# Peptides against a protein of PDB entry 3T6J, part 178

Target 1, 375 residues: chain A of PDB entry 3T6J
Amino acid sequence: PIVESYIGFIESYRDPFGSRGEFEGFVAVVNKAMSAKFERLVASAEQLLKELPWPPTFEKDKFLTPDFTSLDVLTFAGSGIPAGINIPNYDDLRQTEGFKNVSLGNVLAVAYATQREKLTFLEEDDKDLYILWKGPSFDVQVGLHELLGHGSGKLFVQDEKGAFNFDQETVINPETGEQIQSWYRSGETWDSKFSTIASSYEECRAESVGLYLCLHPQVLEIFGFEGADAEDVIYVNWLNMVRAGLLALEFYTPEAFNWRQAHMQARFVILRVLLEAGEGLVTITPTTGSDGRPDARVRLDRSKIRSVGKPALERFLRRLQVLKSTGDVAGGRALYEGYATVTDAPPECFLTLRDTVLLRKESRKLIVQPNTRLE
Target 2, 372 residues: chain A of PDB entry 3T6J as posed
Amino acid sequence: PIVESYIGFIESYRDPFGSRGEFEGFVAVVNKAMSAKFERLVASAEQLLKELPWPPTFEKDKFLTPDFTSLDVLTFAGSGIPAGINIPNYDDLRQTEGFKNVSLGNVLAVAYREKLTFLEEDDKDLYILWKGPSFDVQVGLHALLGHGSGKLFVQDEKGAFNFDQETVINPETGEQIQSWYRSGETWDSKFSTIASSYEECRAESVGLYLCLHPQVLEIFGFEGADAEDVIYVNWLNMVRAGLLALEFYTPEAFNWRQAHMQARFVILRVLLEAGEGLVTITPTTGSDGRPDARVRLDRSKIRSVGKPALERFLRRLQVLKSTGDVAGGRALYEGYATVTDAPPECFLTLRDTVLLRKESRKLIVQPNTRLE

## One batch from the design tools (peptide; made by RFdiffusion4, then SolubleMPNN)

Design b2_p19_6_s1 (from b2_p19_6, 8 letters changed)
Fold by OpenDDE base, seed 3:
Structure b2_p19_6_s1 (fold): chain B 375 residues (1-375), chain A 19 residues (1-19)
Amino acid sequence: as target 1 above (375 residues)
Amino acid sequence: MGNSPTGVAGPVYPVVYEP
């Protein structure tokens, strides 16, 4: 078998400033069969990048074909085990040297093990469909998130010699209609500039890319879905995201106005964006559970994903990228923190919903990693 | 960057069994 591993100070999620890496390591075996779909995605990556909602001037100048493999984890050391990984975590290196993507296949498989009776916050009519397609939809989301999310977009940079990696005279900011007025200077990085919001902001961008591009027929075809199955995968992927946005409230600390998990904060932001779109796309309804205690239901109108959801996400995703590319920290912070704010304002009353989420919280999941033998 | 599972309550933590 092909063995892959890494070790070092890699992920900065535990650093409040998003700069210092946590020491992490894994050993895994390549799953060749599961890697095939990701290879097809890589083969289409250059074309799919053009489908993202920003001008080519805001995309990487040169497409560098990355590696993408599905891995079965043998051992993982760190504060948490991810479903997917994109490395290195440095945008400059991603732009000039390339990157590698991995899907932790057996981690995903564990995440799919959900009992119907324990599945919270979904309508009864959605539960069976959700259970059926959660796995496949998550494969799509992870692939897009890593490869075309983290692997997309350009940072505008002025190097130590004063040279720009973009044409200052011709590149136009699509949001303002003006020339580019800000960029990264020598020594400045994504993490150093955006600091406290950098990790979550980037995860939000990557998740949004996943939702946006999963609507593209070519993506579903790559993963082997067509017809009604493709539509169900799309629906469940979006449904999973809006549900995750509600679940995310577990990781918000009201007393400190603080988020404790970058990905969950990102998912809450996406939920807020889709709620703002209105028109009945997403509805969160407080209910009473069979136990007589508070509960809630999230409903996503399938028929409005393309007509309402996609345009809303497109605008939001473009703004995320433009602000990232230009190093506009003030604008980026205003946008992101605005959507990440949790209040008890109607109609959603998110602080009240948080109490419901905590009440319905599942036990902490632990992944036990046993021995693997070659015979 | 590592992507945690969507729609899962809380992060997933590894417990390594080393006999």
Scores: peptide ipSAE 0.021, ipTM 0.641, DockQ to the pose 0.208
Fold by OpenDDE base, seed 2:
Structure b2_p19_6_s1 (fold): chain B 375 residues (1-375), chain A 19 residues (1-19)
Amino acid sequence: as target 1 above (375 residues)
Amino acid sequence: MGNSPTGVAGPVYPVVYEP
């Protein structure tokens, strides 16, 4: 088997400033069968990048074909095991040198295991569909998240010699209609500029890319889904995201006004964006469980994903990218923190919902090292 | 960057590899 590993100070999620990496490492084996799907995704990446809702001037100048493999993790040391990885974590290097993507297939498989009776916050009619398609939809989401999420977008940079990697005279900011007025200077990075919001912001961008591009038939075809199956995968992917946004409240600390998990914060932000879109796209309804205690239900209108959800996400995703590209920290912070704010304001009453989420919280599962055998 | 799945991960199932 092909063995892959990495070790070092890699992910900075535990650093409040998003700068210092946590020491982590893994050993994994390549899953050739699953890797084939991601190889097809890579083959389509250049074309799919054009589907993203920003001008080509905000995308990488040159497409660098990345490596993308599915891995079965043998061992992982760190504070959390990801479902997918995109490395290196330096945007400048991703842009100029390329990147590698991996899907941790057996970690995903564990995440796919859902007991119907323990599945919270979904409508009864959605539970079976959710259980059936959660796994496949997550494969799609992870692939898009890593390859076309983290792997997309351009940072506008002025180098140490004063040269720009973009044409200052012709490149227009699609949000303002004006020339580019801010950029990264020599030595400035995404993490250094955006600091406390950098990790979650980037995860939000990547998750949004996944939701946005999963609507594309070619993506679903790559993963082997067509017709009704493809539509169900889309629906469950979006449903999973909005549900995750609610579940995310577990990771918010009201007393400190902070989030303890970057991905969950990102998912909450996406939920807020989709709620803001209105028109009955997403509805969260407080209920009473069979035990007489508070509960809630999340409803996603599948018929409105393309008509309401996609445009809302498109606008939001474009703004995320533009602000990232231009190094507009003030604008980026205002946008992101606005959606990341958790209050008890109606109609959602998120702080009250948080209590419900905590009440319905399942026992934390432990990830156990898998066994392997040669036959 | 790593993408964390939603929910809680349980034990990873044994994987069989061909020689």
Scores: peptide ipSAE 0.023, ipTM 0.583, DockQ to the pose 0.082
Fold by OpenDDE base, seed 4:
Structure b2_p19_6_s1 (fold): chain B 375 residues (1-375), chain A 19 residues (1-19)
Amino acid sequence: as target 1 above (375 residues)
Amino acid sequence: MGNSPTGVAGPVYPVVYEP
């Protein structure tokens, strides 16, 4: 078998300032069969990058074809096991040297296991569809998240010699209509500038890319979905995200006004964006469970994903990218923390919903390392 | 960066603040 591994100080999620990496590593075996879908996605990546809602000037100058491999993890040493990985984590290296994507296939397989009777916060009429398409939608989301999420966008940089990696005279900020007024100076990085919000912000951008691009027929075709199946995959992917945004409240600590998990914070932000879009796109309704205790239902109007959801996400995603590219920490923080704020204000009453989420919390899943043998 | 969608084991890379 083809063996892949990495080891070192890689992910900075456990650093409050997003700068110091946690020492981790994995050993995995390449799953050739599952890698084929991601290879097709890579083959379309250059074209799909053009579908992202920012000007080419805010995208990488040169497309560097990445590797994307599905891996079956034999061992993973770290504080958590991801479903997908994009490395390196340095944006400057990603845009100048390239990057590697992996999907942890056997981790995803575990994530696909859902029992209908334990599935919380969904309408009954959505549960079977959700169970059916959760796995496939995850494949789509993870692929897009890693390859076109983390693998997209450009940082505007002035190097130590004073040279810019963009044309100051011609590049226009699509949000302001003006020339670029801020950038990263020599020695400044994404993490160093955006600090406490850097990890979650980037995850939010990547998740948003996934939701946005999963609407593209070409993406669904790459993963083998057409017609009604494709629409169901889209619906379930979006539904999963809004549900995840509700579930995310578990990882918020009201007393400290902080989030304990970057991805879940990101998903909550996306939920807030989609709720803000209004027009009945997303509805969270407090209910009473069969046990007489508080419950809730998340409803996503399928018919409004493209008409209401997509435009809202487009605007938000563009803003995320523009603020990231220009190193506008003040603007980026204002935007992101605004959506990441958890209050008990109506109509959502998120702090009250958090109590419901905690009440309905399921036990943590355990992933046991596999073994291999010669046959 | 690593992506952990909802459904995988527990929190991934939790950030904890010490007093």
Scores: peptide ipSAE 0.023, ipTM 0.655, DockQ to the pose 0.084
Fold by OpenDDE base, seed 1:
Structure b2_p19_6_s1 (fold): chain B 375 residues (1-375), chain A 19 residues (1-19)
Amino acid sequence: as target 1 above (375 residues)
Amino acid sequence: MGNSPTGVAGPVYPVVYEP
């Protein structure tokens, strides 16, 4: 077997300012079959990047082919085990030196081990489909999230000599129609500028890229899905995201007005974006469970994903990228925190829904190190 | 950056800090 490992100060999720990395490390074995799918995705990455909803001037000038491997984790030391990893976490290095991607395949498999009877917040008609396609859809999402999410976009920079990495006279901000008015100065980074929202904002961008690009037939084909199967994978991927947005409320602390988990905050933001799109795309309905206690159902209208969901996500994702590229912290914070705000305002009544989410919370799963043997 | 799955009630990574 091919063994992969890494170690060091990598992820900064535990730092409120997103700057200090936590020490972590893993040892894993390469999953060749799944890695082959990611290799095909990498081969298509340069073309797929052009499908993202921002001008080429906001994308990397030069495509650097990354490494992407699916891994089965043998051991992981850290505060938690991710499903996917994109490193390094420095945007400047990603743009100039490249990056590596990994999918922790067996972590995903563990996440899928939910019994139908314990699956919360879904309509009965969706449960079987969700169970069937959750795994495959998540593989797609993780691949897109890491490779084309974290691996996309350009930061506008003025270097120490005063030179710009973009043409100030010709590059137009697609949101304003004006020339670029802000950028990163020498020594400024994504994390240093966006600080408290940097991690969650970037995760939101990456998740949004996943949802957006999973609609592309070429992506589904790369993962081996065609026809009705491809449509089901798309549906379940989007359904999983909106459900995750509801589940995310567990990680909000009303008393402190803060989020305790960056990815879940990101997923809540996406839920809010898709709810705002309206037209019956997403519906959250409070219900009463068989036990007489509060429950809820999330419904996603499959027929409106492309007509309503995609345009809404496109606009939102473009705004995220433009604000990131230009280093517009004020605009970025206003946008992101606006969607990340949790109130009890109707019709959603998110604080009330949070109580329901907490009531229906499943026990935390314990991930145990596997045993391996040569056969 | 690491992507946490949403297959369970909560994310696997990163683990939410206990206050």
Scores: peptide ipSAE 0.027, ipTM 0.666, DockQ to the pose 0.119; fails the geometry check

Design b2_p19_6_s2 (from b2_p19_6, 9 letters changed)
Fold by OpenDDE base, seed 1:
Structure b2_p19_6_s2 (fold): chain B 375 residues (1-375), chain A 19 residues (1-19)
Amino acid sequence: as target 1 above (375 residues)
Amino acid sequence: MGGGPLGVAGPVYPVVYEP
């Protein structure tokens, strides 16, 4: 088997300022079959980047072909085990030196080992489909999230010599129709400027890229899905995201007006965007469980994903990227915190739904180190 | 909440090991 490992100060999710990485490490074995799918995705990445909803001037000037590998984790030392990894975490290095993508395939498999009877917040008619396609849809999502999410977009920079990495006279902001009015100065980074929202904002952008690009037939073909299967994978991927947005409420602390997990905050934001789109795309309905206690159901109208969901996500994702590229912290914070706000306002009553989410919370899953042997 | 660098783990299934 091919063995991969890393160790060091990698992720900053536990730092309130997003600056200090926690010390982590893993040992894993390469999953060759899944890695081959990611290699095909990498081969298509330059073309797929053109499908993203921003002008080429907001994309990287040169595509740097990354490495992308699916890994079966043997051991992981850290505060949490990710489903995917994109490294390095510095935007400047990603733009100049490139990056590596990793999918932790067996982590995904464990996360999805939910019994049908314990699957919360879904309609009964969606449960079997969800169970069947959750794994495959998540492979697609992780691949897109890492490679084309984190791997996409340009930061507008003025260097120490006063030179710009973009043409100030010709580059137009697609949201305003005006010339670029803000950028990163020498020494400014994504994390330093966006600070408390940087991690969650970037996760939200990457998740949104996944949802947006999973609609592209070429992506599904790369993963081996065609026809009805491809449509089911799309549906379950979107359904999983809106469900995750509801589940995310577990990680909100009302008393502190604080989110405790960046990815869950991101998923809640996406849920809010898709709810705002209206037209019956997403519906959350409070109900009563068989035990007589509060419950809820999330519904996604499959027929409205492309007609309602995609345009809503397109507009939102473009705004995220434009604000990121231009270093517009005020605009970015206003946009993101607006969608990340949790209130008890109707019709959703998210604070009340949070109580339901907590009530229906599953027992904490334990990830146990597997045994491996050569047969 | 610190804006971590872009090297985000994909959907971290929050196996939040609360200490």
Scores: peptide ipSAE 0.027, ipTM 0.585, DockQ to the pose 0.304; fails the geometry check
Fold by OpenDDE base, seed 2:
Structure b2_p19_6_s2 (fold): chain B 375 residues (1-375), chain A 19 residues (1-19)
Amino acid sequence: as target 1 above (375 residues)
Amino acid sequence: MGGGPLGVAGPVYPVVYEP
């Protein structure tokens, strides 16, 4: 077997300022079959990057072909086990030197294990479909999230010599219609500028890329889905995201007005974007469970994913990227914190929904390290 | 405060197990 490992201060999710890495490490074995799908995704990456909703001037000037491998984790040391990894975590290095992508396949498989009777907040008619396609849809989402999410976009930089990596005279901000007015100076990084929102904001961008690009037939074909199966994978991927946005409320602390998990905050933001799109795309309905206690149902109209959901996500994702590229911290914070705000305002009443989420909370799943055997 | 070292929030797709 091909063995991969990493170790060090890598992820900064536990640092409120996004600057200090947590010490983590893993040992894993390459899953060749799944890796082949990701290799095909990599082969299509340059083309798929052009489908992202920003001008080429906001994309990396040179596509650097990354490695993308699916790994079965033997051991993982850290506070949380990721489903996917994109390294290095430095946007400047990703832009200039390249990156590597990893999907932790067996971690995903554990995440896919859902008992129908325990599946909360879905309509009964969606449960079987959700259980069937959660795994495959999540593989697609992780692949897109890592490769084309974290792997996409350009930071506008002025170097120590005063040179720009973009043409100041010709590059136009698609949101303002004006020339670029802000950028990263020498020594400034994504994390240093965006600080408290940097991690969650980037995760939100990457998740949004996944949802946006999973609509592309070529992506689904790469993963081996066609026809009705492809449409079901899309539906379940989007359904999973909106459900995750509701579940995210568990990780919000009202008393401190803060989020305890960057990805869950990101998923809540996406939920808010899709709710704002309206037109019956997403609905959250408070209900009463069979036990007589509060419950809720999330509904996603699959027929409106492309017509309503995609345009809403497109606009939002473009804004995220433009603000990131230009180092516009004020604009980025205003946008992101606006969607990340949790109130009890109607119609959603998110604080009340949070109580329902907490009430319906299941026991935390434990990942136990697998054993290997020689055959 | 200056460019902090390597600990950039890297892309971890956390398996947030749905409770």
Scores: peptide ipSAE 0.025, ipTM 0.556, DockQ to the pose 0.123; fails the geometry check
Fold by OpenDDE base, seed 3:
Structure b2_p19_6_s2 (fold): chain B 375 residues (1-375), chain A 19 residues (1-19)
Amino acid sequence: as target 1 above (375 residues)
Amino acid sequence: MGGGPLGVAGPVYPVVYEP
């Protein structure tokens, strides 16, 4: 088998300032069969990047073909085990030197094992479909999130010599219609500049890329889905995201006005964006469970994903990228923290919903390191 | 960009299952 590993200070999610990496490491074996799908995605990446809702001037100047491999993890040492990884975590290195993507396939497989009776916050009519397509939709989302999410977008930089990596006279900010007014100075990074929101903001951008691009027929075809199956994969992927946005409330601490998990904050933000789109796209309805205790249902109107959801996500995703590219921390914070704010304001009453989420919380899953053998 | 924990919902990309 092909063995892959890494070790070092990799992820900064545990740093309140998003700058200092946690020491972690893994050993894994390559799953060749699953890697083939990601290889096809890589082969289409340069063309798919053009489908993202920002001008080419806000995309990387040169496409660097990355590796993308599905891995079965043998051991992982760290505070948490990811389902996917894009490294290095430095945007400057990603755009100049390239990057590597991995999907931790056996971690994803564990996440797929949900009992129907324990599946919370979905309509009964959606549960069987959700169970059936959760796995396949996750594969699509992981691939897009890592490769075309984290792997996309350009940072506007002025180097130590005063040179710009963009034409100041011709590049226009699509949100303002004006020339670029801000950029990263020498020594400034995404993490150093956006600090406390950097990790969650970037995860939100990457998740949004996944949702946005999963609507593209070529993406679904790469993963082997056509016709009704493709539409079901799309639906379940979006449904999973809006459900995740509700579940995310577990990771909010009202007393501290703080999020404890970057990805869950990101998913809540996406939920807020899709709720704001209105028109019955997403509905969260408080209910009473069979036990007489509070419950809730999330509904996603499948027929409105393309007509309502996609345009809303497009506008939001473009704005995320523009603010990231220009290093506009003030604008970025205003946008992101606005959607990340949790209140009890109607109609959603998110703080009340949080109590319901906590009440319906599943037991913590333990991931046990596997044994392997040669056959 | 590291993995974040999955809440009760699906994986984080990079998905980290926080203990």
Scores: peptide ipSAE 0.027, ipTM 0.640, DockQ to the pose 0.133; fails the geometry check
Fold by OpenDDE base, seed 4:
Structure b2_p19_6_s2 (fold): chain B 375 residues (1-375), chain A 19 residues (1-19)
Amino acid sequence: as target 1 above (375 residues)
Amino acid sequence: MGGGPLGVAGPVYPVVYEP
């Protein structure tokens, strides 16, 4: 078997400032069959990058074809096991040297195991569809998130010699219509500059890329979905995201105004964006469960994903990228923290919903690391 | 360091059973 590994200070999720990496390591075996699926996505990546809602000047100057491999994890040393990985985490290195993507296939398989009776916060009519397509839709989301989410966008940099990696005279900020007014200086990084919001902000950008690009027919075709199946995959992917945004409240600590998980914070932000879009796209309704205790239902109007959801996400995603590219910490923080704020204000009453989420909380998933066998 | 891995909905906790 082909063995892959990494080891080092890699992920900064546990650092409040998003800068200090946790020491991690894994050993995994390449799943060749599953990797072939992601290779098709890589082959289309250069074209799909053009579909992202920012000017080419805000995208990487050169497309560097990455590897994308599905891995079956044998051992993972760290605080948690991801579903997918994009490395290195330094944007400057991604721009100049390239990157690698991995999908942790056996981790995904565990994530797909959902029992209908334990599936919370969905309408009954959506449950069977959700169960059927959660796995496939999540494969799409992971692929897009890693490859075209984390793998996209440019940081504007002035180096130690005063040279810019962009043309100051010709590059226009699409949000302001003006020339670029801010950038990263020598020694400044995404994490150092955006600090406390950097990890979650980047996850939010990557998740948003996944939702946005999953609407593209070519993406669905790459994953082998056409016609009604493709539409169901889209619907379930978006439904999963809005549900995840509700579930995210578990990871918010009201007393500390703190999020304990970057991805879940990101998903909550996306939920807020889609709720703000209005027009009946997303509805969260408090209900009473069969046990007589508080419950909730999330509804996504599939007919409004393209007409309402896509434009809202497009605008939001473009803003995320522009603020990231220009190193506009003030603007980025204002935007992101605004959506990440959890209050009990109507109509959503998120703090009240949090109590419901906690009441309906599932037990933590435990992953037992596998053994290999010689046949 | 900006682009971490996509996590599963909620943290996945590895458990190693050692004999």
Scores: peptide ipSAE 0.022, ipTM 0.584, DockQ to the pose 0.330; fails the geometry check

